Peptides against a protein of PDB entry 5EG6. Designs and how they scored, part 91

Target 1, 151 residues: chain A of PDB entry 5EG6
Amino acid sequence: RLRSQTVSTRYLHVEGGNFHASSQQWGAFYIHLLDDDESEGEEFTVRDGYIHYGQTVKLVCSVTGMALPRLIIRKVDKQTALLDADDPVSQLHKCAFYLKDTERMYLCLSQERIIQFQATPCPKEQNKEMINDGASWTIISTDKAEYTFYE

## One batch from the design tools (peptide; made by RFdiffusion4, then SolubleMPNN)

Design b1_p26_1_s1 (from b1_p26_1, 11 letters changed)
Fold by OpenDDE base, seed 4:
Structure b1_p26_1_s1 (fold): chain B 151 residues (1-151), chain A 26 residues (1-26)
Amino acid sequence: as target 1 above (151 residues)
Amino acid sequence: MEEKELEEKMREERERWEKQREEAAK
């Protein structure tokens, strides 16, 4: 299970005040758990605890402090984001970062750039949204003291 | 959300975070 801590994500890093993507680089970020009622325009406050899928998080560059808007971390199954998964976040699974309060927008890696990708509703499965491979992320904890593997 | 809007929000979030860090360092 994942707590608010420093994590690394492949392909994502900050350079020159912007988020960049590289196939050879890993960026280090703080992942912070937020309350569901945390507002976008406020100075965000961090909630302690283990992060579950479906919860609101903030990604903050460990070096520059650059942050993304509020995200909902969602579990990925193949090329779909699961909307109702709520189990603890596992490093063994890919995840997707939904931009909170958007029309199905997800963080996406495309041609060495970080973009937003609009997921497509699954016609027969309301609890899933179709994403591309670029919207699937892998995170690795860099603080093992704050992480426990979940089986 | 358009790409430009995302960039703007990212900048705003960074500014807020930087402010928090400065205050915490006092």
Scores: peptide ipSAE 0.070, ipTM 0.632, DockQ to the pose 0.081
Fold by OpenDDE base, seed 3:
Structure b1_p26_1_s1 (fold): chain B 151 residues (1-151), chain A 26 residues (1-26)
Amino acid sequence: as target 1 above (151 residues)
Amino acid sequence: MEEKELEEKMREERERWEKQREEAAK
C-alpha cells in the first residue's frame, strides 16, 4: 500500500529545471493525495491515508519542487487502464496517470519525451480504456528504491 | 501539440509553486 510519501519512478526525472525522460534514470518525487474537489490552485491540501486507485494525486519533484498538473492514478491491467478500480495502490502493479479534466489524456513516455497520450475507449468494456506501454508506469517507495534507485 | 500543452501546464505549475513559496516566506 502507498501513502503520501516520496516515491521513485523510472524514466521520469528533472534536469535543468525541466521534466525529462530517460530509459535508465530514476526520479524521486513526492506523491501527495488530494481531495477530489481540490482545484489546480497555487496551494493544495495534502490528505492523509492510503492512496487508492481513482484518487487525485500530485507529483512533486523532491529536488526542485516542480509539480505536474493534478493526476488521477489508475490501475493498469495489461494495456488497459481501469476506470472503476478503487482498491489501495499496490507497488506490485503498474499504474497510469490520467490528467484530470482532460479527454482521456495520460502521461506517456514516447521516444524519451513526456507527452500526453489519448486513450481509446473499450467498446465492450466500459470500465476500461486502452493505453500504450509508454503510459504504463512503475512506482516504488523510497524504502524499496534504496535498493534499485541511483541518483 | 500535446507535448507543448503539457510543457505549458508544467510551466504554470512551477510558477504557482514558486509564488506559493514566496508567500509562505512573508
Scores: peptide ipSAE 0.045, ipTM 0.581, DockQ to the pose 0.069
Fold by OpenDDE base, seed 5:
Structure b1_p26_1_s1 (fold): chain B 151 residues (1-151), chain A 26 residues (1-26)
Amino acid sequence: as target 1 above (151 residues)
Amino acid sequence: MEEKELEEKMREERERWEKQREEAAK
């Protein structure tokens, strides 16, 4: 289970005051659970508890304090993001980060860049959206462990 | 990093994302 804490994710890191992607680097971030009605901004109220799929989170660089916009963490099944999954987030299980208040835009790695990728609706499965591999992320808690990551 | 400086950088980063979103919507 995952709660508001320090986590690492591959490819995403902060350099030069901006978010960057690197296939060789893992960034350290604070993942903060927010209320669903929390507004976008540099200041936010962190909610206690374990993070579940479908909840709103903030990713903040542990070093610089740089933050991405509000994200909804969603469960990934193969190449689809599940829209209605609400179970606790599983570490090491692939997840997707939906950019809140967008038209199916997801945080995506593309050619060493972090971009927004628009998911495609699944015609026969209304609770799923098709994403690419670049929009599938792995997160690892660094709260009580030190990890060495390899590509 | 000073608080004011950090806030400014965060704002700029957010604006970049918003611009990208707008471009993707075209």
Scores: peptide ipSAE 0.025, ipTM 0.561, DockQ to the pose 0.331
Fold by OpenDDE base, seed 2:
Structure b1_p26_1_s1 (fold): chain B 151 residues (1-151), chain A 26 residues (1-26)
Amino acid sequence: as target 1 above (151 residues)
Amino acid sequence: MEEKELEEKMREERERWEKQREEAAK
C-alpha cells in the first residue's frame, strides 16, 4: 500500500528547475495525497492516509521541492488507464498520472522528455482510456521494507 | 533554495505545463 511518502520512479528527475526524463536516472520524490477539491498552487494541504487510485496527488522533488501540477493517480491495465478504480495503490502495479482538469492528458516519457500525452477514449469501455507505455509508471518506495513481491 | 525562489520556479513549471497542454490541444 502506498501512502504519502518519499518515492522514486525511473526516468523522472528534476534538473534546472524543471522535470526531465532519463532512462538511466531515478528521481526521488514526495508523493502527497491531496483532497479532491484542493486547488492548484505551490502551497497545498497534504492529507494523511493511504493513497487510492483516483485520488489527487502531488509529486514533489525531494531535493528541490519542485512540484508538478495536481495529478490523479490511476490504475493501469495493460495499455489502458482505469478511470473508476479506487482500490489502494500497489507498488506491484504500474500507474498513470492524469493531469487533473485536462482532456485525458497523462504524464508520458517520450524521447527522454516528460510530456503530456493525450489518451484515447475506449468506445466500448467507458471506464478506460488508452495510453502508451510511456505513460505507465512504476512507483517504488524509498523504504524497501514496504516492498512485497508475490511469485 | 529560498522560499521565494522556489515559488517562482514552481510557478514557471506550472506555466510550462499549461503551455504544453494548450499546444497539445491544438
Scores: peptide ipSAE 0.066, ipTM 0.603, DockQ to the pose 0.322

Design b1_p26_1_s2 (from b1_p26_1, 17 letters changed)
Fold by OpenDDE base, seed 4:
Structure b1_p26_1_s2 (fold): chain B 151 residues (1-151), chain A 26 residues (1-26)
Amino acid sequence: as target 1 above (151 residues)
Amino acid sequence: DAEKELQERMKKAREEWARQRALASL
């Protein structure tokens, strides 16, 4: 399960004041859980707890501090983003980042470029939107866990 | 251009953030 923490994802990184793609690099980001009603802003309040699909998140570059606009993290099933999934985010599964308050726009890697990709509605399944492989992301936690043991 | 559109969206967001900071500083 994923909490508000530092994560790494392949390809995505910040260079020259913009988000870029590199096949050779893994970018490190802070992922922050926000309230659903949190407004867009450079500063924001972070919620504690496990991140669930369907929730609003902020991705902030750990190096530059540059942030993407508010995103909704969505579960991916093959070539589709699930609109109604609400289980905890799993690092074992690919996810999609919906650009909040857009017409089905997702963060996408295309030919070494970071773009917005417009998902297509799934005619037979209203709870799904069709995305491409570039809009499916794998994230890996980079946080070190520390445990306290009580006898 | 999907890349330019995303960059423009980012730009607008940053401009809004700057505006908010300016207002908050008053």
Scores: peptide ipSAE 0.310, ipTM 0.802, DockQ to the pose 0.056
Fold by OpenDDE base, seed 5:
Structure b1_p26_1_s2 (fold): chain B 151 residues (1-151), chain A 26 residues (1-26)
Amino acid sequence: as target 1 above (151 residues)
Amino acid sequence: DAEKELQERMKKAREEWARQRALASL
């Protein structure tokens, strides 16, 4: 299970006031659970407890303090994001970060760039949206530390 | 460009945050 804490994710970094991709490093972020009705802002109220799929979160760079806009963390099933999953977030599963209040836009890694990717509705399954591999993220609970890997 | 679109979204968010800070300082 996951709670508001420091996490690491591959590729996502902050440099020069922008989010960018780095293939060699894992970015360190604070993930904060918000109320569903929390407005967009630099300052926000953090909720206690375990994070569930479908809930609103903030990702804040542990180094610069720069934050992404509000996100909804969603469960991933193969190449689809589940819209109605509400169980606790598991680090054993990949997740997707829906950009809140957008038309199916997800945080995505594409060709070493951080982009918004528009998911496609599933015709036969209204509770799912089709995403690509770049929109599926692995997050790992960690202390504030650097993590580097090589491929 | 999907990257630029995301950057623009974030820029707008930061501008809103700046406005909020200014308001809070009054």
Scores: peptide ipSAE 0.360, ipTM 0.823, DockQ to the pose 0.061
Fold by OpenDDE base, seed 1:
Structure b1_p26_1_s2 (fold): chain B 151 residues (1-151), chain A 26 residues (1-26)
Amino acid sequence: as target 1 above (151 residues)
Amino acid sequence: DAEKELQERMKKAREEWARQRALASL
């Protein structure tokens, strides 16, 4: 299960105040659970609890503090984003990051660039949107309580 | 040309993404 915590994801990095792709590194981010009605802004209120698919989150670079716009984290099934999934986010599944309040735009890796990619609606499956592989993300929880003591 | 169309689409997507990041950073 995932909660507001640090996560690691492939390819997503921040440099020079810009998000970019790194093919060789995992980026470290804070993922913050927000209220559904939380407005976009630099400042935001973080909610406690486990993150579920369909909820609003903020990804903040652990190094630079740069943040993406508000995202809806969605469950991925093959090459589709599930719109109705609301179970707890699990590392067993890839996820997609819908850019909140857009026309089906998702965070996407394309040609070593971070872009928004417009998903295609599934007319026959209204609870799904077709995404490409670049819009499917693997996240790893990295919040472990480890302490180092020095004299 | 489908490839060119895709390239332009991606270019526009990147540009829009940059704008969105800028707005989100305010």
Scores: peptide ipSAE 0.119, ipTM 0.680, DockQ to the pose 0.046; fails the geometry check
Fold by OpenDDE base, seed 3:
Structure b1_p26_1_s2 (fold): chain B 151 residues (1-151), chain A 26 residues (1-26)
Amino acid sequence: as target 1 above (151 residues)
Amino acid sequence: DAEKELQERMKKAREEWARQRALASL
């Protein structure tokens, strides 16, 4: 199970005041769990506990301190983001980062650029949105003390 | 451009944060 902690993810990097992609190294970030009703701001209150899919999080670069806007971490099944999954986040699964309060926009890697990608609704499955591979992220915990494996 | 759109979103957020700080100092 994932808690507010330092994590590493492939490609995502900060340079020159912007988020971009780097194939040379994994980016190091701190993931913060927020309350669902937490407003957007430079300062925010971190919530204790295990992070579950569907919850609001903040990603902050551990080097520069730059932060992305509020995100909702969602579970990925193949090339779809699950909208109603609420189990604890696991390193065994890829995840997607929905840009909160947008029209199906997700954090995405495209041709070594970090972009917002609009997911396509699944006509037959209202609880899913179709994303591409670039919107699927792998997270590795770099704080063993804050990570517990989920059975 | 989807990259520029994301960057602009973040820029606007930072500007809003600065505005809020200024208001809080009044």
Scores: peptide ipSAE 0.362, ipTM 0.822, DockQ to the pose 0.058

Design b1_p26_1_s3 (from b1_p26_1, 16 letters changed)
Fold by OpenDDE base, seed 5:
Structure b1_p26_1_s3 (fold): chain B 151 residues (1-151), chain A 26 residues (1-26)
Amino acid sequence: as target 1 above (151 residues)
Amino acid sequence: SEEKKLKEAMEKTKKEWKEKIEEASK
């Protein structure tokens, strides 16, 4: 399970005041649990407790303090993002980051760039959206831990 | 505090990063 804390994810890191993608680097971020009703223009309050799929989160670089727009963390099943999953986030599973208030846009790694990828509705399953591999992320808690990754 | 850090981060980068990601998607 994951709570509001420092996490690390492959590819995504900050360098020179910008977010970059690299297969050889892991970025350290604060993942903040936010209220579902909070907007970008509001003063945010960090919520305590375990983060659940479907909840709104912020990824903030632990070094620079740079932040991505509000994201909804969603559970991934194979090549689909689950829209109705609400169980606690597991670090053993890949997740997807839906950019809140967009038309099915997900945070995606493509050609060493961080982009928005528009998911395709699943015709047979209304609770799923089809995403690509670049939109599937692995997160690892770095709270009271040190990790080194080589790939 | 985490809240203070978050607020600072939002004030700093929320608008810029939204735009950057949008541009990168084109």
Scores: peptide ipSAE 0.023, ipTM 0.465, DockQ to the pose 0.124
Fold by OpenDDE base, seed 2:
Structure b1_p26_1_s3 (fold): chain B 151 residues (1-151), chain A 26 residues (1-26)
Amino acid sequence: as target 1 above (151 residues)
Amino acid sequence: SEEKKLKEAMEKTKKEWKEKIEEASK
């Protein structure tokens, strides 16, 4: 299970005080659980406890403190993001990061750049959205003292 | 505190990140 803590994800890392993308490198980030009703213009309340799919989170670089916009962490099934999954987040499963309050935009790696990717609705499965491999992420727990490592 | 510092960093950098992601997607 995953809770508010320091985690690492592949491709995204910090070098020279800036974010970079590499297929061979991992970066360390703080993941914070937020209330569902938190807005981008308000002071966020960091919650304790285990993170579940469907909840709102913030990713903050452990080195620079740079933060991404509010994200909804979603469970991935093959190449689809599940919209209604709410079980605890597992490090053994890939996840997707939906940019909150967007039209199906997900955090994505494309040609060594971090971009947003628009998912395609599944016509016959309303609880799923089609994503690409670049929008599927693996996360693992890491110590706060470890900021980057090579795979 | 570390938590306060991180919280402030979130508020300070989120706009920049949003813009960077949008620009990179174009």
Scores: peptide ipSAE 0.029, ipTM 0.511, DockQ to the pose 0.124
Fold by OpenDDE base, seed 4:
Structure b1_p26_1_s3 (fold): chain B 151 residues (1-151), chain A 26 residues (1-26)
Amino acid sequence: as target 1 above (151 residues)
Amino acid sequence: SEEKKLKEAMEKTKKEWKEKIEEASK
């Protein structure tokens, strides 16, 4: 199970003030659990506890402190993101990062670039959205160090 | 491009944060 902590994800890293992707690198990030009603910002209030699918999170580069926009971490089943899964996040399973308040946009690795990928609705399964492999991420815990921001 | 959209989203985040700070300072 995943808590607010330092994690690594393949390919994603920060360089030159921007998020980049490299097949040879793992980026280290703080993943922070937020309240569902938390507003967008570079500073935010972090919740304690296990992170569950469907919850809002912030990814912050452990080196530069650069943050991505608010994300909803979603469970992945094959080539689909599950919209209603709410069980604890497992490091053994792939996840998807939905950009909050967008039209089905997910963080995606494509040709060594980080992009937004628009998921396609699944006609026969309303609780699923079709994503590609690049939008599926693996998270590995690096340590149990936690960093909390206060507004 | 989709990459541009992500950059714009990040810029929006910074903008919203800046506005939030300005409002809090009033």
Scores: peptide ipSAE 0.136, ipTM 0.602, DockQ to the pose 0.057
Fold by OpenDDE base, seed 1:
Structure b1_p26_1_s3 (fold): chain B 151 residues (1-151), chain A 26 residues (1-26)
Amino acid sequence: as target 1 above (151 residues)
Amino acid sequence: SEEKKLKEAMEKTKKEWKEKIEEASK
């Protein structure tokens, strides 16, 4: 399980005041759990606790403090994002970051750039959206006391 | 507190990054 803490992810890091991507680099970020009803136009309430899929989170660069917009962390099944998964986030599973209040836009790596990728609805599965590999992320907790990475 | 500092940072950067990501997605 994953709680509000410092995490690292491949292909995402901050350089020169911008988010960049690299296959060889791991960026360190704080992941914070927010209330679902928090708005971008208002002050955010950061809460402690275990993060579940479907919850709203903030990714903040541990070095620069730069933050992405509100994200909903979603469970990934192969090349699909699950819309209704609500179990605790597992480091053993890939995840996707839905940009909250968008039309199926996900945080995505594309040609060494971080962009929004629009997921495609799954016609036969209403609880899934098709994403590309660039929108699938691996998170590793930096809290060695609580978590152990397993390949 | 560190939490407050992070909150402030998030509030400061959220709009900027939203715009940057949108531009990069074009």
Scores: peptide ipSAE 0.022, ipTM 0.469, DockQ to the pose 0.137

Design b1_p26_1_s4 (from b1_p26_1, 17 letters changed)
Fold by OpenDDE base, seed 3:
Structure b1_p26_1_s4 (fold): chain B 151 residues (1-151), chain A 26 residues (1-26)
Amino acid sequence: as target 1 above (151 residues)
Amino acid sequence: SAEEALKKAMKEAAEEMAKRRAEAAK
């Protein structure tokens, strides 16, 4: 299970004072659990507890202190983001980062750049949104060596 | 701030993507 802690996020890193994306690099970040009613800003109150899918989080670069906008971490099933999943976040499972207060916009890697990708509603399954592979992320805790995986 | 700059960049990227999708739907 994942708590507010330091994590490594595949493809996302900071270089030259900016957020960058790479298929070969891992970035170290603090992932902070926020209250659902927390407002956007550089200053925020961190909530204690295990992070569950559907909750609001902040990603902060461990080196520069740069922060991304508020995100909702969602569970990924194949190429779909699950809207109603609320189980604890698994480090072995892919996740998607929904940008809060947007119209289905997700953090996405495209041509080594960080962009927002708009998910498409799934007509047959109202609890799912279709995303691309670039919007699927992997997170690993850096303070605990619990799992190893091979690509 | 860096966060504000990032938000702006992300917003612009989202708007561009939305425009492309709108054009593809025509």
Scores: peptide ipSAE 0.065, ipTM 0.575, DockQ to the pose 0.084
Fold by OpenDDE base, seed 5:
Structure b1_p26_1_s4 (fold): chain B 151 residues (1-151), chain A 26 residues (1-26)
Amino acid sequence: as target 1 above (151 residues)
Amino acid sequence: SAEEALKKAMKEAAEEMAKRRAEAAK
């Protein structure tokens, strides 16, 4: 089970004071559980407990302290994000990061860049949204600030 | 803030990606 801790996200790192993506370089980030009603900002209060899908989280660079906007971590099933999953987050499963207060926008890696990708509603399944491969993330626990990943 | 700047950058990047896809389709 995942809780507030230092983790690495797929290819994400900080360079020159900005967020960047690399196929070989992994950065370390603190993943923080927030209350659902936590406001957006660089200053925030961390909630105790295990992280569940559907909850609000903050990704903060372990080195620079830079933070991404508030995200909702969602479970991924094949190429779809599940909207109603609420079980504990597992490092063995891919996840998606929905940007709060957006129209189905997800954190996405595309051509070595971090972008927002708009998911498509599933007409037959209201509890799912279609995402691309770049919006499916793997998170792993790490004690390293940065390390090299080889494919 | 850094978060707002990043959000803006991500939006712009997404728009650029969309343009590139459109150009590749032509």
Scores: peptide ipSAE 0.068, ipTM 0.556, DockQ to the pose 0.065; fails the geometry check
Fold by OpenDDE base, seed 2:
Structure b1_p26_1_s4 (fold): chain B 151 residues (1-151), chain A 26 residues (1-26)
Amino acid sequence: as target 1 above (151 residues)
Amino acid sequence: SAEEALKKAMKEAAEEMAKRRAEAAK
């Protein structure tokens, strides 16, 4: 299970003081659990406990301290984000990062760049939104000596 | 655009961190 700790994301890293994306490089970040009512800002209160899907998190670069806006971590099934999943986050499964208070905007890798991608509602499934492969992420805890996952 | 908004947020965060580092070095 995932808690507030140092983690690594597959494509996201920092170069020259800015966020960059690469299929060959992994960046180290702190992932912090926040309260649902926490306001946006560089100063925030970290919540204790294990992270569940649907909760608000902050990603902070372990090198520079640069932070992304507040995100909702969501469970991914194939190329869809699940809106109502609330079980503990598993490092064995892919996840999506919804930018909080946006219209279905997700963090996305596109041509070696980090962008926002707007998900499309699923007409037949209200609890799902369609994303692309670039919006599906893997999180690995850096405190583990060995890690095995399926992609 | 959504991309521009994200870039702006990242830029502001980087600038703030640089400022803090500079102040801490004094």
Scores: peptide ipSAE 0.079, ipTM 0.572, DockQ to the pose 0.099
Fold by OpenDDE base, seed 4:
Structure b1_p26_1_s4 (fold): chain B 151 residues (1-151), chain A 26 residues (1-26)
Amino acid sequence: as target 1 above (151 residues)
Amino acid sequence: SAEEALKKAMKEAAEEMAKRRAEAAK
């Protein structure tokens, strides 16, 4: 189980005071759990506890303190993001970062850039949205003291 | 576009951080 802590994320990193993407680098970020009704802004209130899929999070660069907009972390099943998964986040699983309050927009790597990618609804599965490979992320905890393995 | 909105947010965050660093250095 993942708590608000420092994590490493593939592709995304900060260089020269800006967010950058690299297929070969892992960025170090704090992932913070927010309340579902937390408003967008530079300043935000962090919640304690284990992060579950479907919850709102903030990614903050561990070096610069720069933050991305509010995200909803969603579980990934193959090439789809699950809309109703609510189990604890596991670093053993891929995840997707839905841009909160958007029309199916997900954080995505494209041509070494961080962009928003619009997911396509699954015709046969209402609880899933189709994403591309660039919108599927892997996170690894870098703070072992705050990470508990979830089976 | 959504992409541009994200870029804008990231840029603004960078600028704000730079400002804070400058102020802290005084």
Scores: peptide ipSAE 0.062, ipTM 0.559, DockQ to the pose 0.098

